# Designs tried in a protein design run: peptides against a protein of PDB entry 6NYY. Part 169

Target 1, 212 residues: chain A of PDB entry 6NYY
Amino acid sequence: KHFEQAIERVIGGLEKKTQVLQPEEKKTVAYHEAGHAVAGWYLEHADPLLKVSIIPRGKGLGYAQYLPKEQYLYTKEQLLDRMCMTLGGRVSEEIFFGRITTGAQDDLRKVTQSAYAQIVQFGMNEKVGQISFDLPRQGDMVLEKPYSEATARLIDDEVRILINDAYKRTVALLTEKKADVEKVALLLLEKEVLDKNDMVELLGPRPFAEKS
Target 2, 212 residues: chain A of PDB entry 6NYY as posed
Amino acid sequence: KHFEQAIERVIGGLEKKTQVLQPEEKKTVAYHQAGHAVAGWYLEHADPLLKVSIIPRGKGLGYAQYLPKEQYLYTKEQLLDRMCMTLGGRVSEEIFFGRITTGAQDDLRKVTQSAYAQIVQFGMNEKVGQISFDLPRQGDMVLEKPYSEATARLIDDEVRILINDAYKRTVALLTEKKADVEKVALLLLEKEVLDKNDMVELLGPRPFAEKS

## One batch from the design tools (peptide; made by RFdiffusion4, then SolubleMPNN)

Design b2_p26_8_s1 (from b2_p26_8, 7 letters changed)
Fold by OpenDDE base, seed 4:
Structure b2_p26_8_s1 (fold): chain B 212 residues (1-212), chain A 26 residues (1-26)
Amino acid sequence: as target 1 above (212 residues)
Amino acid sequence: EEKKKEEELLEKAKELAEKLKAEPVY
């Protein structure tokens, strides 16, 4: 309880009890969070879902909370599944509403940062090669790029390809699981908060063994 | 300068995200 609340505070921020979502906004958030939840459920290398909520917290209108794995090393496949899970909200909104909202802005940023890190820090792209350079952090001086402008264009192209591949994978998954996304979204609209047990009741057991 | 770099990377990330939004996956 206290540890979960601390994690919720770190991930979601403080509950904004004063923010009442309009019914249409609440619906959009429910389908967005259902997209994250269902993507995370059916992606092998996603973190196990702990909680999904449509109660506004911090800067978010909802959140999906996952059990952080004590994992310091990630494979390309693991990073792809994490990208797909992060895209799940945006993809759900597209599948159900045919529109883009501002709700996915932070997710798209995270996905883009992950894609750049894979290509320019981890050397996970064969076309770019085994290059590694530190991405500028907030408060780092812009040193000259250790690579040519041609390499910079190649990086940008390969980042786009990687994100598009993750997006297509997420669209395929959530289209296949469309009925499950709807079940989760509808139950979120009723309960506002779902846990792992609610997800097991709705979807059955997660098809992947939980890492102990 | 550092804040400007992160802002530029974030802006580039946003631009890429917007370009990805414009390409329907259907």
Scores: peptide ipSAE 0.014, ipTM 0.367, DockQ to the pose 0.025; fails the geometry check
Fold by OpenDDE base, seed 3:
Structure b2_p26_8_s1 (fold): chain B 212 residues (1-212), chain A 26 residues (1-26)
Amino acid sequence: as target 1 above (212 residues)
Amino acid sequence: EEKKKEEELLEKAKELAEKLKAEPVY
């Protein structure tokens, strides 16, 4: 309890008690966060969920807190599961509401950045090949791309394919686990904050052994 | 002793928090 509150203060900052979410917005956030939480629960290479909250903090309307693995090297499969977890909020909104909100903007940015990094930094795409380029920093002059316009188009196409594959995988997972997403969302609306123990009570033990 | 345990807990909380800051999912 005291340790979790200390971590929460350091990570989440001060609760912006000033943003009163409308009931419909609060519902949207609950299903969004439930989508992240459930995707992370059932994806082997996702980071273990520690806490999920629909209490607005900083610029976020909700948040999920994960215990990162001390890992310096990621496989393509691990990066895919992380992309799927990041898409979990958006996919949950689509499954339950059939509408798209602005809440997933930061998630889509993270997924897009990860997809570009996999293709142009890590050489993880067979069509683009074994290339490694620095991603242009926001504000660096458009230095001549070290690759042709044809290669640029290929990269953009393969990024879209990778994101769409992660999206489809997340849709399949959260459709299968739709009842679990709803249980988590409803409990979030009641408690506003869930921990790992609440998730174990609701969903059962996580199917993957936590590497201690 | 309690103060030392609280400082160790705070240091562990900071280390964990720095690790956790890496990927907040909003």
Scores: peptide ipSAE 0.021, ipTM 0.453, DockQ to the pose 0.470
Fold by OpenDDE base, seed 1:
Structure b2_p26_8_s1 (fold): chain B 212 residues (1-212), chain A 26 residues (1-26)
Amino acid sequence: as target 1 above (212 residues)
Amino acid sequence: EEKKKEEELLEKAKELAEKLKAEPVY
């Protein structure tokens, strides 16, 4: 009751301020962004959160900003954590609403691109092996694949496996941290923008030492 | 010294974030 009323007040308070998003859409965005934020908080190799916002900007309904590491070489573990962070929005929507939205389209694209790159460019998959093929650039003609259709199918299967593994890892994490996702989402609905300090106040210090 | 590094990192982060505005994590 009181919690539901607080949520309703937060949602209803949002109606007046955001002419752009319906209250339910804004709620969805808040939980989506909270999913990213919390996943990034508890994943060691995720980039540290700088800012999260549910204020629509351009084509985005919300966004999270992270401090990218000046890193040129990524491990498989680092790429997995980045994939999990990228899936955090979609996974949060699933956990809290039991439904998926179109909001994660760009996230899914990024995750898919990362998975393909890991398998066919970086040779990070044991079944596919130590291969490196240039991924077709957007707009390059369908050049003959330097591999057989059997290899293509194997690649596609291993990409799905990798994405599903990242998804499951993200589900496990955000299910464990469900209360934290909710705290962040609710505070996002109130403040519309959170920074690192807000996250520290809500969740405590990030478990991973920032490389000072 | 740490504050200055943090400010420089924040400024670099702002510059990078302006560049990364091209790829917002939605």
Scores: peptide ipSAE 0.028, ipTM 0.481, DockQ to the pose 0.237
Fold by OpenDDE base, seed 5:
Structure b2_p26_8_s1 (fold): chain B 212 residues (1-212), chain A 26 residues (1-26)
Amino acid sequence: as target 1 above (212 residues)
Amino acid sequence: EEKKKEEELLEKAKELAEKLKAEPVY
């Protein structure tokens, strides 16, 4: 208990017990986190879920905790599953509420950064080719791109394609698993925090062997 | 003693947090 709370405090920040989410906000967060959790559960290359919470902490309204693999090398397939898991919150909100909230802003930023890195840093796109450029850091006006304006447009187009493909894959998955997303969301609204055992009770064993 | 245990727990929690991915909802 005390150790878990300390970890949660370090990862999520101080529990802002004073931020009482409005019932509608709490519902939105529950379905958002359920989307991440369920997407991660059914994606082979997603990190194993440890905990999901709708208790506001630090900067977030909720969070999911995963056990990352100490992995330095990622395949394109692994990066796609991670993108889909990251989109799970937004997609859940769309499926259940038909609306977009600001709650996915950080997720969209992460997905966008991953997509650009795949294309311009890792050379994972056939149209752009085997190129590796440093991504502009936030605030560096890259005055001189090492590539033409035509290449810049191509990169931007291929980034959108990659994100849209990840989005469509996530929509398909969470639509198929819609009842599971709802079960997780409803239990989150009741318990506020779910662990791996709660997820196993709701969804059954994760269909992928934990690569311990 | 309790403060020292709390600091040690916090340090271990930091080390573990570096090994844990949290995806916050904003």
Scores: peptide ipSAE 0.020, ipTM 0.426, DockQ to the pose 0.573

Design b2_p26_8_s2 (from b2_p26_8, 8 letters changed)
Fold by OpenDDE base, seed 4:
Structure b2_p26_8_s2 (fold): chain B 212 residues (1-212), chain A 26 residues (1-26)
Amino acid sequence: as target 1 above (212 residues)
Amino acid sequence: MEEEKEKKLLEEARELAEKLKAEPVY
């Protein structure tokens, strides 16, 4: 208990015990986190879920916690599943509420960064080709792009295609698993925190073997 | 004694946190 709380404090920040979410906000967070959790559960190359919480913390209104694989090399398929998991919150909000919130801003940023990295750094797009350029870090002077404006437009188009493909894949998955997303969301509203065992009890065993 | 235990727990928590991915809702 004390150790888990210390980990949660380090990862999520201090619990904002004074930040009482309105019932509608709490509901939105629960379905958002349920979307991440369920997407991660049913995507082979997603990281294993450890914990999902709707308790507000220093950096957010909730979180899903995953055990990262000790992996330095990722395939295109692995990166796609990770993008889908990251989109799970936003897609859940769309499926259940027909609206979008600001809660997915960081997720969209991560997905966008991943898509650009796949195309520009990892050479994973056949139309752009096997090019590798360093992406400017936040605060770095945008040095001249080492490619033409036509290539820049092509990159932007292929990034959009990749994100849209990940989005559509996530919509298809969470639509198929809509009842599971709702079960997780409702249980989150009751317990505020779920672990892997709660997910196994609710959804059955994860269909993919965790690499030990 | 409690402060040292808390410090050690925080260090262990930091090490574990570096091995964990959290996806926050904003």
Scores: peptide ipSAE 0.018, ipTM 0.407, DockQ to the pose 0.576
Fold by OpenDDE base, seed 1:
Structure b2_p26_8_s2 (fold): chain B 212 residues (1-212), chain A 26 residues (1-26)
Amino acid sequence: as target 1 above (212 residues)
Amino acid sequence: MEEEKEKKLLEEARELAEKLKAEPVY
């Protein structure tokens, strides 16, 4: 009752303040952003959240800002956690709404690019092996792939496997942390912008020591 | 009207997703 009323007040409060987004859209965005934020919070190798916002800015309905690590070398585990954080928005939408929006399209693109890079550039896949091929840059002519069509199919299959594994990991995490995702989403709906301190207050300290 | 709203929602959601995801610092 009290929690439902708080949710209703937060949702109803959004109707008056949101000039750009419909209340349901803003709700979707809040849960999407909360998914990213919570995934990033509980994944060791994810970049720490600095700010999350559901205020539409130009073409975006919300954003999350992370402190970039000056890191030039990534492990497979680190890249996986980054993929999971990237999937966090879509997974949150699925968990809470049972539907997928187009909001995750760029997320999927980034995850797909990461997966291909891991397999084709970094040699991080056991089945494909220690291969490194330059991915065609945007606008480069389709140069003949330096590998067979059989290898191309294998790469595509392993990319899908990697993405699906990251997706499943994200589903498991955000299902476990479902209450935290909801808390963040609700607070986003109230405040529209959260910082690291809001997250610490809401979720407790991030369980991973900030590498100083 | 509903299809246009859905298309707009999809576009807005796409734009949001574009902004939210910091380029993976590979």
Scores: peptide ipSAE 0.014, ipTM 0.409, DockQ to the pose 0.044; fails the geometry check
Fold by OpenDDE base, seed 3:
Structure b2_p26_8_s2 (fold): chain B 212 residues (1-212), chain A 26 residues (1-26)
Amino acid sequence: as target 1 above (212 residues)
Amino acid sequence: MEEEKEKKLLEEARELAEKLKAEPVY
């Protein structure tokens, strides 16, 4: 207990005791977090979930803690599963509420950045080809793109395709696991914080061997 | 003694936090 609280304070920052979420907002956050948690549970290449919380912290309305794999090289399949996990919150909101909130903005940004990196930095797209360009940093003058306007349009189209594929994969997964998302969301509303053991109790053991 | 224990606990938590990834939601 005391050690876990210390870790939470270091990682999540101070609890925003001043931000009282309305019951409907708290419900939205719970289902959003449950979407991330369940997607991460059933995606092989997602980082193992350690903890999920709907208690507002300095950076947001909730947080998830993962055990990162010490991995320096990622496959296209691994990056796709990470994109799907990141989309899990937004997809859960769509499945349960049929609405889009502003809460997924950071997730969409991360997914967009990952998609661009895969296509223009890692050369992972067949149509664009084996290219590697530095992505413009936020605030750098858009120096002349090292590629034509036609290539820029192609990149933008292939980024949208990749994001849409990740989105569809996440929709399929969380639709299949809809009852599990509901269980996690309801327990989050009760406990506000879930750990790996709570997830095992609700969903059973994670279907992938944890690489120790 | 309590302050030293708290300091040690925070140091251990920081070391563990470097091995953990936290992602904010909302």
Scores: peptide ipSAE 0.022, ipTM 0.398, DockQ to the pose 0.557
Fold by OpenDDE base, seed 5:
Structure b2_p26_8_s2 (fold): chain B 212 residues (1-212), chain A 26 residues (1-26)
Amino acid sequence: as target 1 above (212 residues)
Amino acid sequence: MEEEKEKKLLEEARELAEKLKAEPVY
């Protein structure tokens, strides 16, 4: 209990007891977090869910905690599943509400950064080739790109293709699992916090053996 | 003694949170 609260404080920030979400906002957050949770549940290479919450903390309106895999090397397939899990919140909002909110801005940023890293740092794109460039850190003066404007345009196009492919994969998955997303969202609205055991009770055991 | 336990729990929670901070999916 005290240890979990300490982790929650460090990850999510201080519980803002003063931020009462409007019922419609709370509903949006519940379906957003349910989208992440269900995508992570049914994607083999996603990190296992530990906890999901719709209690506002810090700047977030909700959060999900995952057990990171002790892995230093990622395949293209593993990175795709992580992108799909990150898109799960936005895709859930689209499926259930037919609208886009500002809540997914940080998720879209993370997905965009991952896509650029795959293409420009890891050489995982056949059209761009086996290249590796350091991405500018936030605050580094981007002096000169080590590639032509034609290569820059190709990179931008291939990044969009990769993100769109991840988005389509996530839409297909969460459309298939739409009833599961609804179950998780409704239980979140009731309990505000779910753990792995709640997810097992709702959805059954995760279909992938946890690599011990 | 309670403050030291709380500090140690916070440090362990910080270490675990740094391990877990790799990507809290908000």
Scores: peptide ipSAE 0.016, ipTM 0.358, DockQ to the pose 0.704

Design b2_p26_8_s3 (from b2_p26_8, 8 letters changed)
Fold by OpenDDE base, seed 2:
Structure b2_p26_8_s3 (fold): chain B 212 residues (1-212), chain A 26 residues (1-26)
Amino acid sequence: as target 1 above (212 residues)
Amino acid sequence: EEEEREKKLLEEARKLAEKLKAEPVY
């Protein structure tokens, strides 16, 4: 208990006991987190879920903890599954509420960054080709792009395609697993925090062997 | 002794947290 709380404090920051979410906001967060959790559960290359919480901590309204694989090299397929998991919250909101919220802004940023990195750093797009250049960091002077404006447009188009493909994949998955998303969301609303065992009880064993 | 134990637990928690990816949901 004390050790878990210490980890939660380090990862999520201080529990903002003073930040009482309105019931509707709490519901939105629960379905958002359930989307991430279920997507991660059924995607092979997603990191295994350890804990999911709708208790506001630090800057977040909720959080999920995952057991990362010590992996330095990622395939395109692995990166796609990670993108899908990251989109799981937004997709859940769309499926259940027919609306999108600002809650997924950081997820969209991560997905966008991943998509650009795949195309312009890792050379994972056939149309753009085997190019690698450093993405400008926020605040770095946009040095002259080492590629033409036509290439820039192509990159932007292929990034959009990649994100849309990941989005569609996530929509398909969470639509198929809609009942599971709802079960997780409802249990989150009841317990506020779920662990891996709660997920196993709800969904059954994760269909992918966890590399211990 | 208790302070040192707490410090050690926090260090271990920090090391574990560095290994754990938390995705904050806003």
Scores: peptide ipSAE 0.019, ipTM 0.404, DockQ to the pose 0.553
Fold by OpenDDE base, seed 4:
Structure b2_p26_8_s3 (fold): chain B 212 residues (1-212), chain A 26 residues (1-26)
Amino acid sequence: as target 1 above (212 residues)
Amino acid sequence: EEEEREKKLLEEARKLAEKLKAEPVY
């Protein structure tokens, strides 16, 4: 318990025990986190779920924790599944509430960054080709793009296509697993924190072998 | 002693946390 709380404090920040979410906000967070959790559960190349929480912390209103694979090389398929997992919260909100919240802003940023990296750093797009350029860091003045405006437009279009494909894949998955998302969300509203064992009890064993 | 134990636990937790990914809701 104390060790887990220390880990949670490091990852999520200090619990904001004084931050009382309104029931509707808490519900939104629960379904958002359930979307991440269920997407991660049923995507082969997603990181294994360790914990999901709707307890407000220093950086957010909830979180999902995953055990990252010690992996330095990713395939396009692996990156797609990771994008889908990251979209899981937003997609869950859309499926259950038909609305957009600000809670997905960081997720959308991560997905956008991943899509650009795949296309312009990793050469994973056939139309753009085998190009590799460093993405500007936040605050770096991009003096000159190493490619034409036509290539820039192509990159932007292919990024949008990739994100939309990941979004559609996530919608399809979480629509198929809608009942599972509901189960996880409802249990989150009851327990506030779920672990891998809770997920196994709700959903059955994860359909992918965890690499030991 | 309790403060030192808490510091050590926090250090171990930090090392473990570096190996963990969290996706917060903002």
Scores: peptide ipSAE 0.022, ipTM 0.420, DockQ to the pose 0.577
Fold by OpenDDE base, seed 5:
Structure b2_p26_8_s3 (fold): chain B 212 residues (1-212), chain A 26 residues (1-26)
Amino acid sequence: as target 1 above (212 residues)
Amino acid sequence: EEEEREKKLLEEARKLAEKLKAEPVY
């Protein structure tokens, strides 16, 4: 109890119990979080879901908590599944509402950062090649890029391709699992918080063995 | 139209998954 609440505060911030979401906003958050949860459930290399909530905390209107793997090395496949899970909220909004909201800004930032890191830090792109450059941090003076403007354009193009591929993969997955996303969203609207057991009851056991 | 779009997206997603190399970060 106390440890879980501490983790919840670190990840989500303080519960804004006074922030009453409009019914339509609450619905949007429920489907957004359900998109993350279901994407994470059916992606092999995603972290297992621990908890999903539509109770506003800090700056977030909802959140999902996952059990992180004690892993220091990631494959390109693992990073893609993590990108798809992160896009799950935005994709769910598109599938169910035919519109996009500002709620996915942080998710898009994370996906963009991951895509750049794969290409310019980890050398995971065949066109750009086996390169490793430090990404500019927010607030650092834009130091001269250690590569040509032509290379910069190539990087930007390949980042866009990688993000679009992850987006399409997520659309395909959540479209296939559309009924599961709706079940999770509706139960979130009822209970406001779901755990792993609620997800097992709704969707069945996660199709991937927990790597011990 | 929607079913064809879904089928096409699923096929693209499968093709993408098959092309993904398990290249580790060392």
Scores: peptide ipSAE 0.000, ipTM 0.321, DockQ to the pose 0.015
Fold by OpenDDE base, seed 1:
Structure b2_p26_8_s3 (fold): chain B 212 residues (1-212), chain A 26 residues (1-26)
Amino acid sequence: as target 1 above (212 residues)
Amino acid sequence: EEEEREKKLLEEARKLAEKLKAEPVY
């Protein structure tokens, strides 16, 4: 108990006992987290889910905890699945509520950063080609772009394409698994916290062998 | 002793948290 609480405190921050979510907000968070959880469950290259919570902590209204793979090299396919998992919350909100919230701001930032990194740092885009440029760090003066404005536009276009492809993939997945998303969301509303065992009981074993 | 235990627990939790990608979703 104390150790789990310490981990939760480090990961989620302090329980803001003062953030009483309205029932509708709590519902939105539950479906958002369920979207992440289910996307991560059915995407091969997603990190294994350890815990999902709708208890407001620190800066977040909910969180999912994953076991990171001890890997430093990622394939394009792996990065795509990670992008889809990250979009799972937003997509779930769209599927169930027909609306989007501000809750996915950090997810969208992560997806955007990943997409740019894939294209301009990792050379993973066929149209842009085998290029690698350092992304300007936050606070670095607008360094002269090492590429033309035409290349900049191409990069921006290909980033949007990549994000849209990940979004569409996530929509397809969570639409197929809509009933599973709802089951997870409803159970989250009841228990507030789910672990891997709860997910196995609800969805069955994860279809991908955990690399031991 | 209790403060040292708490500090050690926090350090272990921090190391574990660094190993555990908790993505705050919201």
Scores: peptide ipSAE 0.022, ipTM 0.422, DockQ to the pose 0.622

